# Designs tried in a protein design run: peptides against a protein of PDB entry 4CIC. Part 61

Target 1, 148 residues: chain A of PDB entry 4CIC
Amino acid sequence: KVSTKGHYGVQAMFDLAQHFGEGPVSLKSIAERQGLSEPYLEQLIAVLRKAGLVKSVRGAQGGYILAREPRDIKVGDIIRVLEGPIAPVESVSQDDPEHSLKFDFSVTKSVWEKVKKSIEEVLDSITLADMLKDAEEAQMAQGYMYYI
Target 2, 147 residues: chain B of PDB entry 4CIC
Amino acid sequence: KVSTKGHYGVQAMFDLAQHFGEGPVSLKSIAERQGLSEPYLEQLIAVLRKAGLVKSVRGAQGGYILAREPRDIKVGDIIRVLEGPIAPVESVSQDDPEHSLKFDFSVTKSVWEKVKKSIEEVLDSITLADMLKDAEEAQMAQGYMYY

## One batch from the design tools (peptide; made by RFdiffusion4, then SolubleMPNN)

Design b2_p15_2_s3 (from b2_p15_2, 10 letters changed)
Fold by OpenDDE base, seed 3:
Structure b2_p15_2_s3 (fold): chain B 148 residues (1-148), chain C 147 residues (1-147), chain A 15 residues (1-15)
Amino acid sequence: as target 1 above (148 residues)
Amino acid sequence: as target 2 above (147 residues)
Amino acid sequence: YTTDTAITLGEGYSI
């Protein structure tokens, strides 16, 4: 499962992508549209800003913008910033010697590495621009369903 | 991340695959080889048995065997039995109305569905027989490095 | 919350 942090991070970044080129968006407006708590969104945005994916704009019409074009931000980039490296198996922390998986069976590790690679390939194949396109196509399809 | 339950479940099933055709294996011996606690392994084996992936053999030489040939058990089958359906995002339970993600943005859901599908395809492409073959190849490669 | 999901993306994400 993608954590709530990664999920909401992708939602917040997608919201910023939808407003890309329209100027800065307030955290309040993102929170309202995405159904997020404003304090939680502040934490996410702080991390994303520090990673250089988001910029803050100061002033009365201040807020946040994407730091890069939507085509230059992969979903994988957002997830890595918020969650760290994609790890399909929790490394049992070496600190409990009784539960130290002594036999990291190389074969079972290989299975999880294949899963990791597959996830990375998917997330790195999807940009915010791809998501915008998918949203536009979905809206057009819904519009046609109401007129038929 | 695959849960510890899924990870250890695959390890236990792989251990049983390595002994397939040799007769029943004791939980103690599996636990020792895989570095698992015996009580934890009992819980895993109970679930796997109920799902029909493992059989219990009774008697003094009793223990557990795979219920099917290693080629007929996918890693995906083991994970689905232990963890349920692969779900890349927690469905925020509808029960907390304040945190109900009202706008399940269909687009973000689609991203996670693509991830889910990719994971399922990988896990369903690997059988216990494939894992056995990989282990044999790795052992041969190590043997050649020492000579 | 040990989310009972089989696969987790990142430290907090159980897929």
Scores: peptide ipSAE 0.112, ipTM 0.803, DockQ to the pose 0.418; fails the geometry check
Fold by OpenDDE base, seed 1:
Structure b2_p15_2_s3 (fold): chain B 148 residues (1-148), chain C 147 residues (1-147), chain A 15 residues (1-15)
Amino acid sequence: as target 1 above (148 residues)
Amino acid sequence: as target 2 above (147 residues)
Amino acid sequence: YTTDTAITLGEGYSI
């Protein structure tokens, strides 16, 4: 599973993408819209800011903005920042050199490496701009369903 | 991450695949070869047996065998049996109808659904027979490096 | 029933 941290981090970044170009967004407003606790969101935003995906804006209308355009932020970038490298299996501690298990470990490891690569390819193929487009398309589709 | 259960389950099933056609394999021998505790392996094998992926053979040379040929067992089948359906994100409890969050949840959910589909496609594309072939190729490659 | 999700993304908690 994507951790709650990764999941909510993508939601928070998507909220910032929806408001991109409108100026700084308060953490309170993001928390309210995304159903997140403000303290939890503060922790997420702190990590995302340190990684250079989010900027803090100071002042009376202070808050947060994306540090880059939505098209320049991949979902994979957000996940790697919040959760580290995608590791489908914990590194079997290579520490016991004596067990003849090296070969069997290599084949099973290759399965998990294929899974890792596939996940990375998917997450690196989706930008926040793609998510915005999907949201717009879904909203238009819902609008048409109410007129029929 | 794949759970320890899924990881070790695939290892145990692969061990059984390596011995397919040689007769029943003892849990002790699998545990020794795979570096697993025998009690933990017993739990895994019990689940795999109940799901019909493994058979128990009784007798003096009793043990376990694959219930099907290695080509007929996908890694995805093993994972689904041990860990349930691949869920990249816990189902956000749909239970709070009042929050206007439905739309944002749908888009983010679609990302995780794409990840799920990708994982399923990979795991369903790999059989125990494919793993056996990869092992043989790796062993041959190592043999050629020593000559 | 904690649906033991098989595959976790990231260093996060093995659920």
Scores: peptide ipSAE 0.113, ipTM 0.804, DockQ to the pose 0.437; fails the geometry check
Fold by OpenDDE base, seed 5:
Structure b2_p15_2_s3 (fold): chain B 148 residues (1-148), chain C 147 residues (1-147), chain A 15 residues (1-15)
Amino acid sequence: as target 1 above (148 residues)
Amino acid sequence: as target 2 above (147 residues)
Amino acid sequence: YTTDTAITLGEGYSI
């Protein structure tokens, strides 16, 4: 499962992508549109800003913008920033020596590595620009459904 | 992340695959080989048995066997039995109306559905027989490295 | 969070 942090992070970044080129967006407006608490969003945006995916604009019309074009931000980039490296298996905390997976069977590890690679490939194949396009196509399809 | 339950379940099923055709294996022997607690393994095996992936053999030489050939058991089957359906996003418990994701943006959901599909395809492409083959190949490679 | 759920993406949530 993508954590709530990863999920909401992608939503917040997508909101910023929808407003890309229109100037800075306030955290309040993002929170309202995405159904996020403003304090939680502030924490997410702080991490995304530190990673260089988002920029803060100061002033009376200040807020946040994407630091890169939507085509240059992968979903995988957002997830890695918020969640860290994609790990398909919880690292059994090495700290319990008794639960030291003595036989980290190389074969079972290889299964999880294949899963990891597959997830990474998917997330790295989707940009915020792809998501914008999908949204536009969905809106057009809905618009056509009202004309039938 | 695959839960500890899913991870250990795959290990236990792989142990049973390695002994397939040799008769029933005791939970104690599986626990010792896989580094699992016997009580935890008992819980896993109970679920796997109920799902029809494992059979219990009664008697003095009793224990557990795979209910199917290793080629007929996918890793995805094991994970679905132990973990349920692969969900890449936690279902935000609908019970907090204030955290009602009002805009479950269809677009963000589609991303997670693509991830889900990709995981399912990988896990459904790997059988216990494939894992056995990979283990044999790895052992042969190690044997050659010692010469 | 020992949530018994299967495959999670990220550090925070157990799949």
Scores: peptide ipSAE 0.113, ipTM 0.812, DockQ to the pose 0.404; fails the geometry check
Fold by OpenDDE base, seed 4:
Structure b2_p15_2_s3 (fold): chain B 148 residues (1-148), chain C 147 residues (1-147), chain A 15 residues (1-15)
Amino acid sequence: as target 1 above (148 residues)
Amino acid sequence: as target 2 above (147 residues)
Amino acid sequence: YTTDTAITLGEGYSI
């Protein structure tokens, strides 16, 4: 599973993408729209800012903006920043030297590498701009369902 | 990450596949070869047996065998049995009715559904027979490097 | 019900 951190991080970044070009967005407003706790969102935004995906704007209308255009931010970029490298298998802590899982069978590792590659390809194929487009299409489809 | 349970479950099933047709394999022997604790392996095998992927054989030469041929067991089948449905996002426990994350934005869900589909396609494309073949090819390649 | 999620993308806590 994508951790709660990764999931909410993508939601927060998507919220910022929806407001891209409108100026800084307050953490409070993001938290309210996305159903996140403000303190938790502060932690996420701090990580995303450090990674250069988000900028802080100071002043009376201060808040956060995307550091790049939505088309230049992949979902994979967000996940890698929040979760680290996409690893489909927990690295069995090498720490028990006696139960050195010596037979990390090359074959089982290859299965997980295939899974990893597939996940990376999907996440790197989706930008925040693609998500915005999908949202617009979904809203239009809902609008049409109310008018039909 | 695939949990330790899923990872070791695939290893244990692969070990049984390597011995398929040779008769029952003891849990002890699997544990030794795969570097697993026997008690942990017992728990995994119990789940796999209940799901009909493994059979217990009783008697003096008792142990476990695959319940189906290696070609008829997908890695995806093993993972679904051990971990449940492949879910790339933890279902936010609906248990807090007030913080019903109402805006499970259809769009973010669609991202995770795409990830889920890709994982399922990969795991359902790999059988224990495919893994056996890959192991044989790897052994042959190592043999050729020593010559 | 801790839905034991099979595949985590992050350094999940080793439970």
Scores: peptide ipSAE 0.114, ipTM 0.809, DockQ to the pose 0.424; fails the geometry check

Design b2_p15_2_s4 (from b2_p15_2, 8 letters changed)
Fold by OpenDDE base, seed 5:
Structure b2_p15_2_s4 (fold): chain B 148 residues (1-148), chain C 147 residues (1-147), chain A 15 residues (1-15)
Amino acid sequence: as target 1 above (148 residues)
Amino acid sequence: as target 2 above (147 residues)
Amino acid sequence: YTWDNAITLADGYGI
């Protein structure tokens, strides 16, 4: 599962990417636009801020901004921060060294490691800038369909 | 997380692949070798059987066998049977048609669809025969390290 | 539930 945490984290980061260069965005405005509860978003933003993906701006026009350009933030970076390393299946079987069960476990583990690697490669291939471009293309396509 | 269901399902299918051609294997023996509870394995095998990935053999030497050769069963086939289609995010936002929220949701959805596609491609690229080969290579490598 | 399963699969894969 991209946890609800990962999903909403990517949405919040994408919202900040859409407003990149416009100044700080309030959590309230992000929550309203993304359909998130403000308390839940506060928790997500706190983690993202601690990881250095977002910055807090203080003052009357305070809020949050991306800490880096959208092109320099991968979806994989966001997911790793929110969900941790895509850990291989926790080896349940550390405790029983003697049984032949270790071998089957190793092969199954290798399958999941391959899946993990593939997921990481995909998530690392997508930046917030790529998401912005996709959004622009989708808007243009919708705009052209209304003119035909 | 590969659900515990998907994980144990792949283990059970791999056990059957290791015994492919040797005849039917009892659920009890699979459960013992894979460290699974027999009742849980019964549920998994029932689903896998219904999907046509395993066959039940009746008689004194009854049990289960793979329904196809290990090379003809992808890990992706097992996962799809046990966990269902990797479906895209259920659109929570069907109810409020007016708000601009639809656009952001579509882009985020496309990211997860790409992830899904990549997972499916990987799982569809691995057969039970590939897993058997990897197991043999690992055993040989361990055997050579002891000399 | 299908998304929940894909997400669960991704969570299970450590996503």
Scores: peptide ipSAE 0.126, ipTM 0.773, DockQ to the pose 0.391; fails the geometry check
Fold by OpenDDE base, seed 2:
Structure b2_p15_2_s4 (fold): chain B 148 residues (1-148), chain C 147 residues (1-147), chain A 15 residues (1-15)
Amino acid sequence: as target 1 above (148 residues)
Amino acid sequence: as target 2 above (147 residues)
Amino acid sequence: YTWDNAITLADGYGI
């Protein structure tokens, strides 16, 4: 399960991508559009800013912008920042060499490592620019259904 | 996160695969080998049995066996039984058509659906027979390091 | 990263 933090973090970053090039966006406006509490979004944005994915702009029209172009931010980058590295199974401590448990653990570990690798490959294959394109295509498809 | 239930379920099924063809295995012996509490394992085995992945054998040498050959049981089959279908993102209720929130939600949903599909493909590509083979290869590699 | 994190990630995404 992608944590609620990862899910909402991707939504917030996608909102910033939709407004990329239009100037700074207020946290209040992002929170309203994405259905997030402003205090919760502030915590997410603080982490994303510290990781260099978002920049704060000061002034009367201040707010937040993407620190890079949407094509240069992968979904995997956002998830790694918010949730940490997609964890390989923590090595249970090497302490008891004798028990048969270690071998079975290694095989099950390999299954989970394959799953992890697959998730990472998918998340690293999707950029915010890809998400913008998908949104445009979906909007065009819905627009064509209303004209039929 | 594969639930603790899914993780231990795969371990228990793998233990049964290692003993496939040797006859019934007691829950106590599986619990001891896999580091599981017997009551917790009993709950897992009950679900797996109801789903037809495991059979109970009665008698003095009674216990549990795989219901099918290890090659005919995917890791994905075990996970689906224990955790349910890897849920498509529950459709948030169609009720409020007007708000811009629906479109952004659809795009983020598509990302998670791609992740889901990838996980399902991986888990469905691995059988208990594949896990047995990997275990044998790992044991041979360790045995060659000690000589 | 623990399996717990991958599963938590999958759970968070409705997986």
Scores: peptide ipSAE 0.133, ipTM 0.772, DockQ to the pose 0.220; fails the geometry check
Fold by OpenDDE base, seed 3:
Structure b2_p15_2_s4 (fold): chain B 148 residues (1-148), chain C 147 residues (1-147), chain A 15 residues (1-15)
Amino acid sequence: as target 1 above (148 residues)
Amino acid sequence: as target 2 above (147 residues)
Amino acid sequence: YTWDNAITLADGYGI
């Protein structure tokens, strides 16, 4: 499950990608466009900045920019920063302490590992540049539907 | 994240697959082997039975059996029964009612749809028969490490 | 399929 954190993180990074090359964007403007609370966005941006995906620009027209080109940031990079490594099967052990039976069912674990690998491959195959392109194509398609 | 329900459901179904053709298995025996609480397993089995993946056998040697051959049950079938359709992006709207901003970001939605599709393809590519084969191969590999 | 369900599925599978 991509957490709300991962979801909003990708949205925030995508917003920054849409403004890449236009200069720094304020957190307030990102929050407004992406429908995020500004305090929550501050937390996300702090993590993303620490990971070197975002840079802070100081000054009157300060804000945030992508630290790299959109083509050099994978969705998988964003998710790993915000959620950590797409954790292998966290042992079901922690939430139900009484039933922490080490069912190291190697076979069931292998199923989940395959799922994990598949998710990672998908997320690592998508860059912010790919997302920008998809958005442009979608906007063109909507524009053509209004003209016909 | 596969829910605990999905995880345990796959384990229970796999246990039944391991005993396929040997007759009915008691819930107690499945619970013991799979480290599940018997009451929790009863709930899982009830859902799986209703979906036609498991059959109940009545009698002194009664219990549960797979309703189909292991090769005819995909992991994806089990997960869909227990968790529902791998639901599309439930709108972030329900848990944080105040920030239910309809960010229909079509593009972000498309990313998650791709992830979902990939998960479904993986889960639909694995049958209980495949899992049985993998278990046999793993057991043979362990046996060879002891020699 | 919403991101939330893919996430939930991934979480359950330890993803």
Scores: peptide ipSAE 0.145, ipTM 0.772, DockQ to the pose 0.374; fails the geometry check
Fold by OpenDDE base, seed 4:
Structure b2_p15_2_s4 (fold): chain B 148 residues (1-148), chain C 147 residues (1-147), chain A 15 residues (1-15)
Amino acid sequence: as target 1 above (148 residues)
Amino acid sequence: as target 2 above (147 residues)
Amino acid sequence: YTWDNAITLADGYGI
């Protein structure tokens, strides 16, 4: 499971990308647009801020901004921050902890490493700028000019 | 989560592939070799059998065999049987069910679809026969280090 | 990177 954290984290970062250059965005506004609870978003933003992907701006128009340009933030960067390195989860069979023999079956491990690599390659190939472009193309195709 | 089921299911299927053509293998022997509990393996095998990937053989030398040749079983086939279609997990935020607004944000969905597609392509590119070959190559490489 | 993580990622990504 890319936990709900990874999914919502990408949504929140994408929201910030859509407003990049417009100034700070409030967590409330992000939460409302992305359908997230504000407390949950606060936790995500705290992690993203600590990782240097988001900056907090203080003041009456305070809020959050991307710490980097959308083109300089990969989806993979966001996921790695929120979920950690796509770490080899030690296959502890939760269902039978006593018989979770660490069968480091090298061949099955190789399958999962291939899957991991493919995921990483995909996530590292997509930037927030790419997502913005895709959104614009989708909006043009749907004829829904959301004039914000 | 490809649950522990998917992982262990691939291991069990690989064990059956290693014995393909040798006759039926007992669940006990698979469980012992793969470090699985026999009851857990029974559940996995039941699903795999229902999906037609495994056959049960009755008799004194009864057990299980692959229903198809190792080259005709993709890892993706095993995973789809055990975990279901790599379904786009409906992002139901379990933590806040009331605010799980179905924001079908098309762009984020597209990211996940790309990831899904890449996983499927990888899993569908690997057969049990490929895994057997990889195992043989690994054994040869280790054998050369011991000689 | 274990299958569990790939799976967890896949699940989280709706995969």
Scores: peptide ipSAE 0.144, ipTM 0.775, DockQ to the pose 0.208; fails the geometry check

Design b2_p15_3_s1 (from b2_p15_3, 6 letters changed)
Fold by OpenDDE base, seed 3:
Structure b2_p15_3_s1 (fold): chain B 148 residues (1-148), chain C 147 residues (1-147), chain A 15 residues (1-15)
Amino acid sequence: as target 1 above (148 residues)
Amino acid sequence: as target 2 above (147 residues)
Amino acid sequence: SITEGSALTLAPGPL
């Protein structure tokens, strides 16, 4: 499972993508739209800002913006910033040198490496721009269902 | 992350696959080879047995065997038995009807569904027989590095 | 209590 941190981080970044080009968005408004506590969002935004995915704008109309265009931010970039490297299992670094476990560990490790690679490929194939497009398509589809 | 339970469950099932056709394997011997506590392994084996992936053999040479051939057991089958359904995120069932969150939830949900599908496809593409073959190939490759 | 809904979490399980 992507942690709650990764999940809400993607939601917050997607909210900023939806407002990209409209100017800075307040943390309060993101928190309200995403159903997040403002203090929790502040912690997420601090990490995302440090990683250069968001910028803080100062002033009366201050808030946050994406630091890059939505097409230049992968879901994988957001997840790596918030969660670190994608690890499908905990590396049980049982560096216990005495147990001959090295070989059996290699085959099971290969399974988890295949899972890791597949997750990375998916998350790196999706940008915030792709998510915006999917949202527009879904909104159009819902709009058509209200007119039928 | 595959939980420690899923990880060690795959290791224990792979150990049983390596001994498939040799007769029943004791929990003690699996625990020793896999670096697991015997009580922890007993809990894993109880779940795997209830799911019909392993059989208990009684007697002096008693223990556990795979209930099916290694080719008929996917890694995905083991994981679903031990972990349940693969969920890439916690379903935050925020059934809070008042917040207009339904739409934004749909797009983010689609991302996680794509991740879920990719994990399922990988885990369902790997059998215990594939793992046995990979182990044999790795053993051969190590044997050639010593010459 | 092994809660029934423990799907594969990418997060470290709660200690």
Scores: peptide ipSAE 0.087, ipTM 0.803, DockQ to the pose 0.333; fails the geometry check
Fold by OpenDDE base, seed 4:
Structure b2_p15_3_s1 (fold): chain B 148 residues (1-148), chain C 147 residues (1-147), chain A 15 residues (1-15)
Amino acid sequence: as target 1 above (148 residues)
Amino acid sequence: as target 2 above (147 residues)
Amino acid sequence: SITEGSALTLAPGPL
């Protein structure tokens, strides 16, 4: 599962992609459109900014913009920034050192590595530009349903 | 991430697959081999049994067996039993009904559906029999490094 | 619906 952090981070980045080239967007406006709390969005944007995916613009018309074009930001890049490395299994906390025989069960590890690779391939194949295109196609399809 | 429950559930099912055809295996022996607590394994086995992936055998030589052949049990079947439907995103708990504008953001949902499908395809492509084969190949490879 | 089940969480492990 992508955490709530990863999920909302992708939503916020997609909102910024929809406004790319229109200038800086306020966190308030993103929060309102995406149904997010502004304080939670501030935390997400702080991480994304530190990673160089978002830029802040200062001033009365300030806010945030994508630091790169939508085509140059993969969903995988956003997820790695927010959640770290894509890991298909929780690191079993070494809580019980006596009974945690790290049975490094090579075979089960191989299953999870296959899952990891598959997730990475999907997330690295989708850009914010691909998401914009999918949104446009969905709007066109809805528009046609109202005219039929 | 696969939860600890899913992870250890796959390990326990794989242990039962390694002993398939040899008769019932005790939970104690599985726990010892897999480095699991016996009480935790009991909870996993109870769920797996209820789902019909495992059978209990009663008696002095009792224990557990796979309910199906290793080739007829996918890793995806084990995960779905232990964790429920494969969902790439947490259900945002409807904890705040006022501000949970379910922005059913169709596009972000499509991303997660693509991830879901990809995970399902991988997990449904791997059986316990495939895992047994991979284990045999790994043992052979180790054996050749010592000669 | 991706929204219901406690499926496979990519929770970051505790660092």
Scores: peptide ipSAE 0.092, ipTM 0.807, DockQ to the pose 0.294; fails the geometry check
Fold by OpenDDE base, seed 5:
Structure b2_p15_3_s1 (fold): chain B 148 residues (1-148), chain C 147 residues (1-147), chain A 15 residues (1-15)
Amino acid sequence: as target 1 above (148 residues)
Amino acid sequence: as target 2 above (147 residues)
Amino acid sequence: SITEGSALTLAPGPL
């Protein structure tokens, strides 16, 4: 499962992508649209800002913007910033050398590394621009269903 | 992350695959080799047995065997039995109709469905027989490094 | 008690 942090981080970044070029968006407005608590969103935005995915704009019309174009932000970039490296299993901390005598389950590790790689490839193949396009296509498809 | 349950379930099933055709393996011996607690392994084996992936053999030389050949058991089958359907995000339970007014995050859901599909494809592409082959190849490669 | 299946959680790797 993508953590709640990763899930809501992608939602918040997608909201900022939908408003890209319109100027700064308030955290309140993002929280309302995405159905997030404002305090939780503040924590997410702080991490995303530190990683250079989001910029804070100061002033009366202040808020947040994407730090890069939607096409230059992968879903994988957002997930790695919020969650760190994608680990399909908790790496049993190598730090207990006495437990190191257990058969290096290299084969089972290789299964999880294959899963990791596959997830990374998917998440790195999707940009915020791709998500915007998918949203526009979905809206157009809904619009056509009401005109039929 | 694959849960500890899924991870150890695959390890236990792989241990049974390594002994496939040699007869029943005791839970104690699996627990020792895989570094699992025997009580935890009992719970895993109970689920795997109920799902028809493992059989119990009775008698003095009793224990467990794979219920199918290693080639007929996918890693995905083991994970689905132990963890249920692979869900890349917790499906926010559709059961709260009042929260249904929020923009059907169809786009964000589609991202997670793509991740789900990718995980399923990988896990369904790997059998216990593939894992056995990879283990044999790794042992041979290590043997050649000592020569 | 429906044992909620522990779906594969994308969780951070250990730092």
Scores: peptide ipSAE 0.091, ipTM 0.811, DockQ to the pose 0.417; fails the geometry check
Fold by OpenDDE base, seed 2:
Structure b2_p15_3_s1 (fold): chain B 148 residues (1-148), chain C 147 residues (1-147), chain A 15 residues (1-15)
Amino acid sequence: as target 1 above (148 residues)
Amino acid sequence: as target 2 above (147 residues)
Amino acid sequence: SITEGSALTLAPGPL
C-alpha cells in the first residue's frame, strides 16, 4: 500500500504540475481542488519543499510552485521523499536479539527484492509530465463521447 | 509491504514444498525450522487449509502437506489467500457520503493500477517450484565456494 | 533517531 501520505502527496504534486508556468498556487486552492485539509497539506508541502521538489513564493500572490519541470519529477521521487525507501516486507528490526534466529531465508528475500525492483521501475517510469498527458487524453476522450 | 502474515505464510509454504513427497510435516517442526511460534503457524495453516493450498493428514505421523504440486502454487496465490486482493492504495470506502467529493482522480488511480498490475505479474510469475530451484542453485554455489 | 520511513506496505496494515 502507498500510504495516505504518498497518495495525497502525488495528488498535490499533480495539482502543482497542472498549474506549472501559471505562477504560485495557494495551499487553500490546492486543498479545495484535491479534497484535502489545509493543515494536512501544509505538512506534506513542508516535506516536499525540504526535499527541493516544491518552492515557496512570497508576496501578495504568494504560494507554491514545482521546483523542477514536470518531466524532471518522477512519481518514484515523490514517494521516496514522503515514505522513504520502497520496502515490500517490513525489515524485522535488527535490535531484538532473541528473534536473531533470522533464518536469512535468501530465497524469500529474493522474492521481495523482485517485487521491490518491479515497483521502483514502474514509479520511476512515470513523470508528472506523463500524468499531465494522460489527463489531457482522458479529457479529450470524454469530450468525444459526448459528440457521438 | 507484504504483512508479516504474508511473509511468514510464504516461508511456511516453502518449508512444505521442500518436504513435498516425503510425507506429512508437523507444525512443530515447521515452526522450529522457520523461527515461528507454533500458535501463530496454526492460524496461518488454518487459513491456507481452508483455501485448499494445504492438507491435514491424520495418524501417528500426522501433519500437513501441500495440497498441490509446488509448480501449481504461485506466490501470488499464497498472498491473495492470506492478505486478500493486492491494493496499492486504500480504496476509500464508498460508504461515507460526506467525503463524496471523491475527485475521481482518474490519473492518480491509473498510477496505482499500474503498480498493482506490476506486483501481481511478479508474484504470479514465481511458483514454489521456482523457489525450490533457486534454493538448490544457491546451495550448490555455496558448496563450490568451499572447494 | 532516523524514524524508519513507513515503507510502502502492500498489505493493509492495521491502522
Scores: peptide ipSAE 0.087, ipTM 0.804, DockQ to the pose 0.117; fails the geometry check

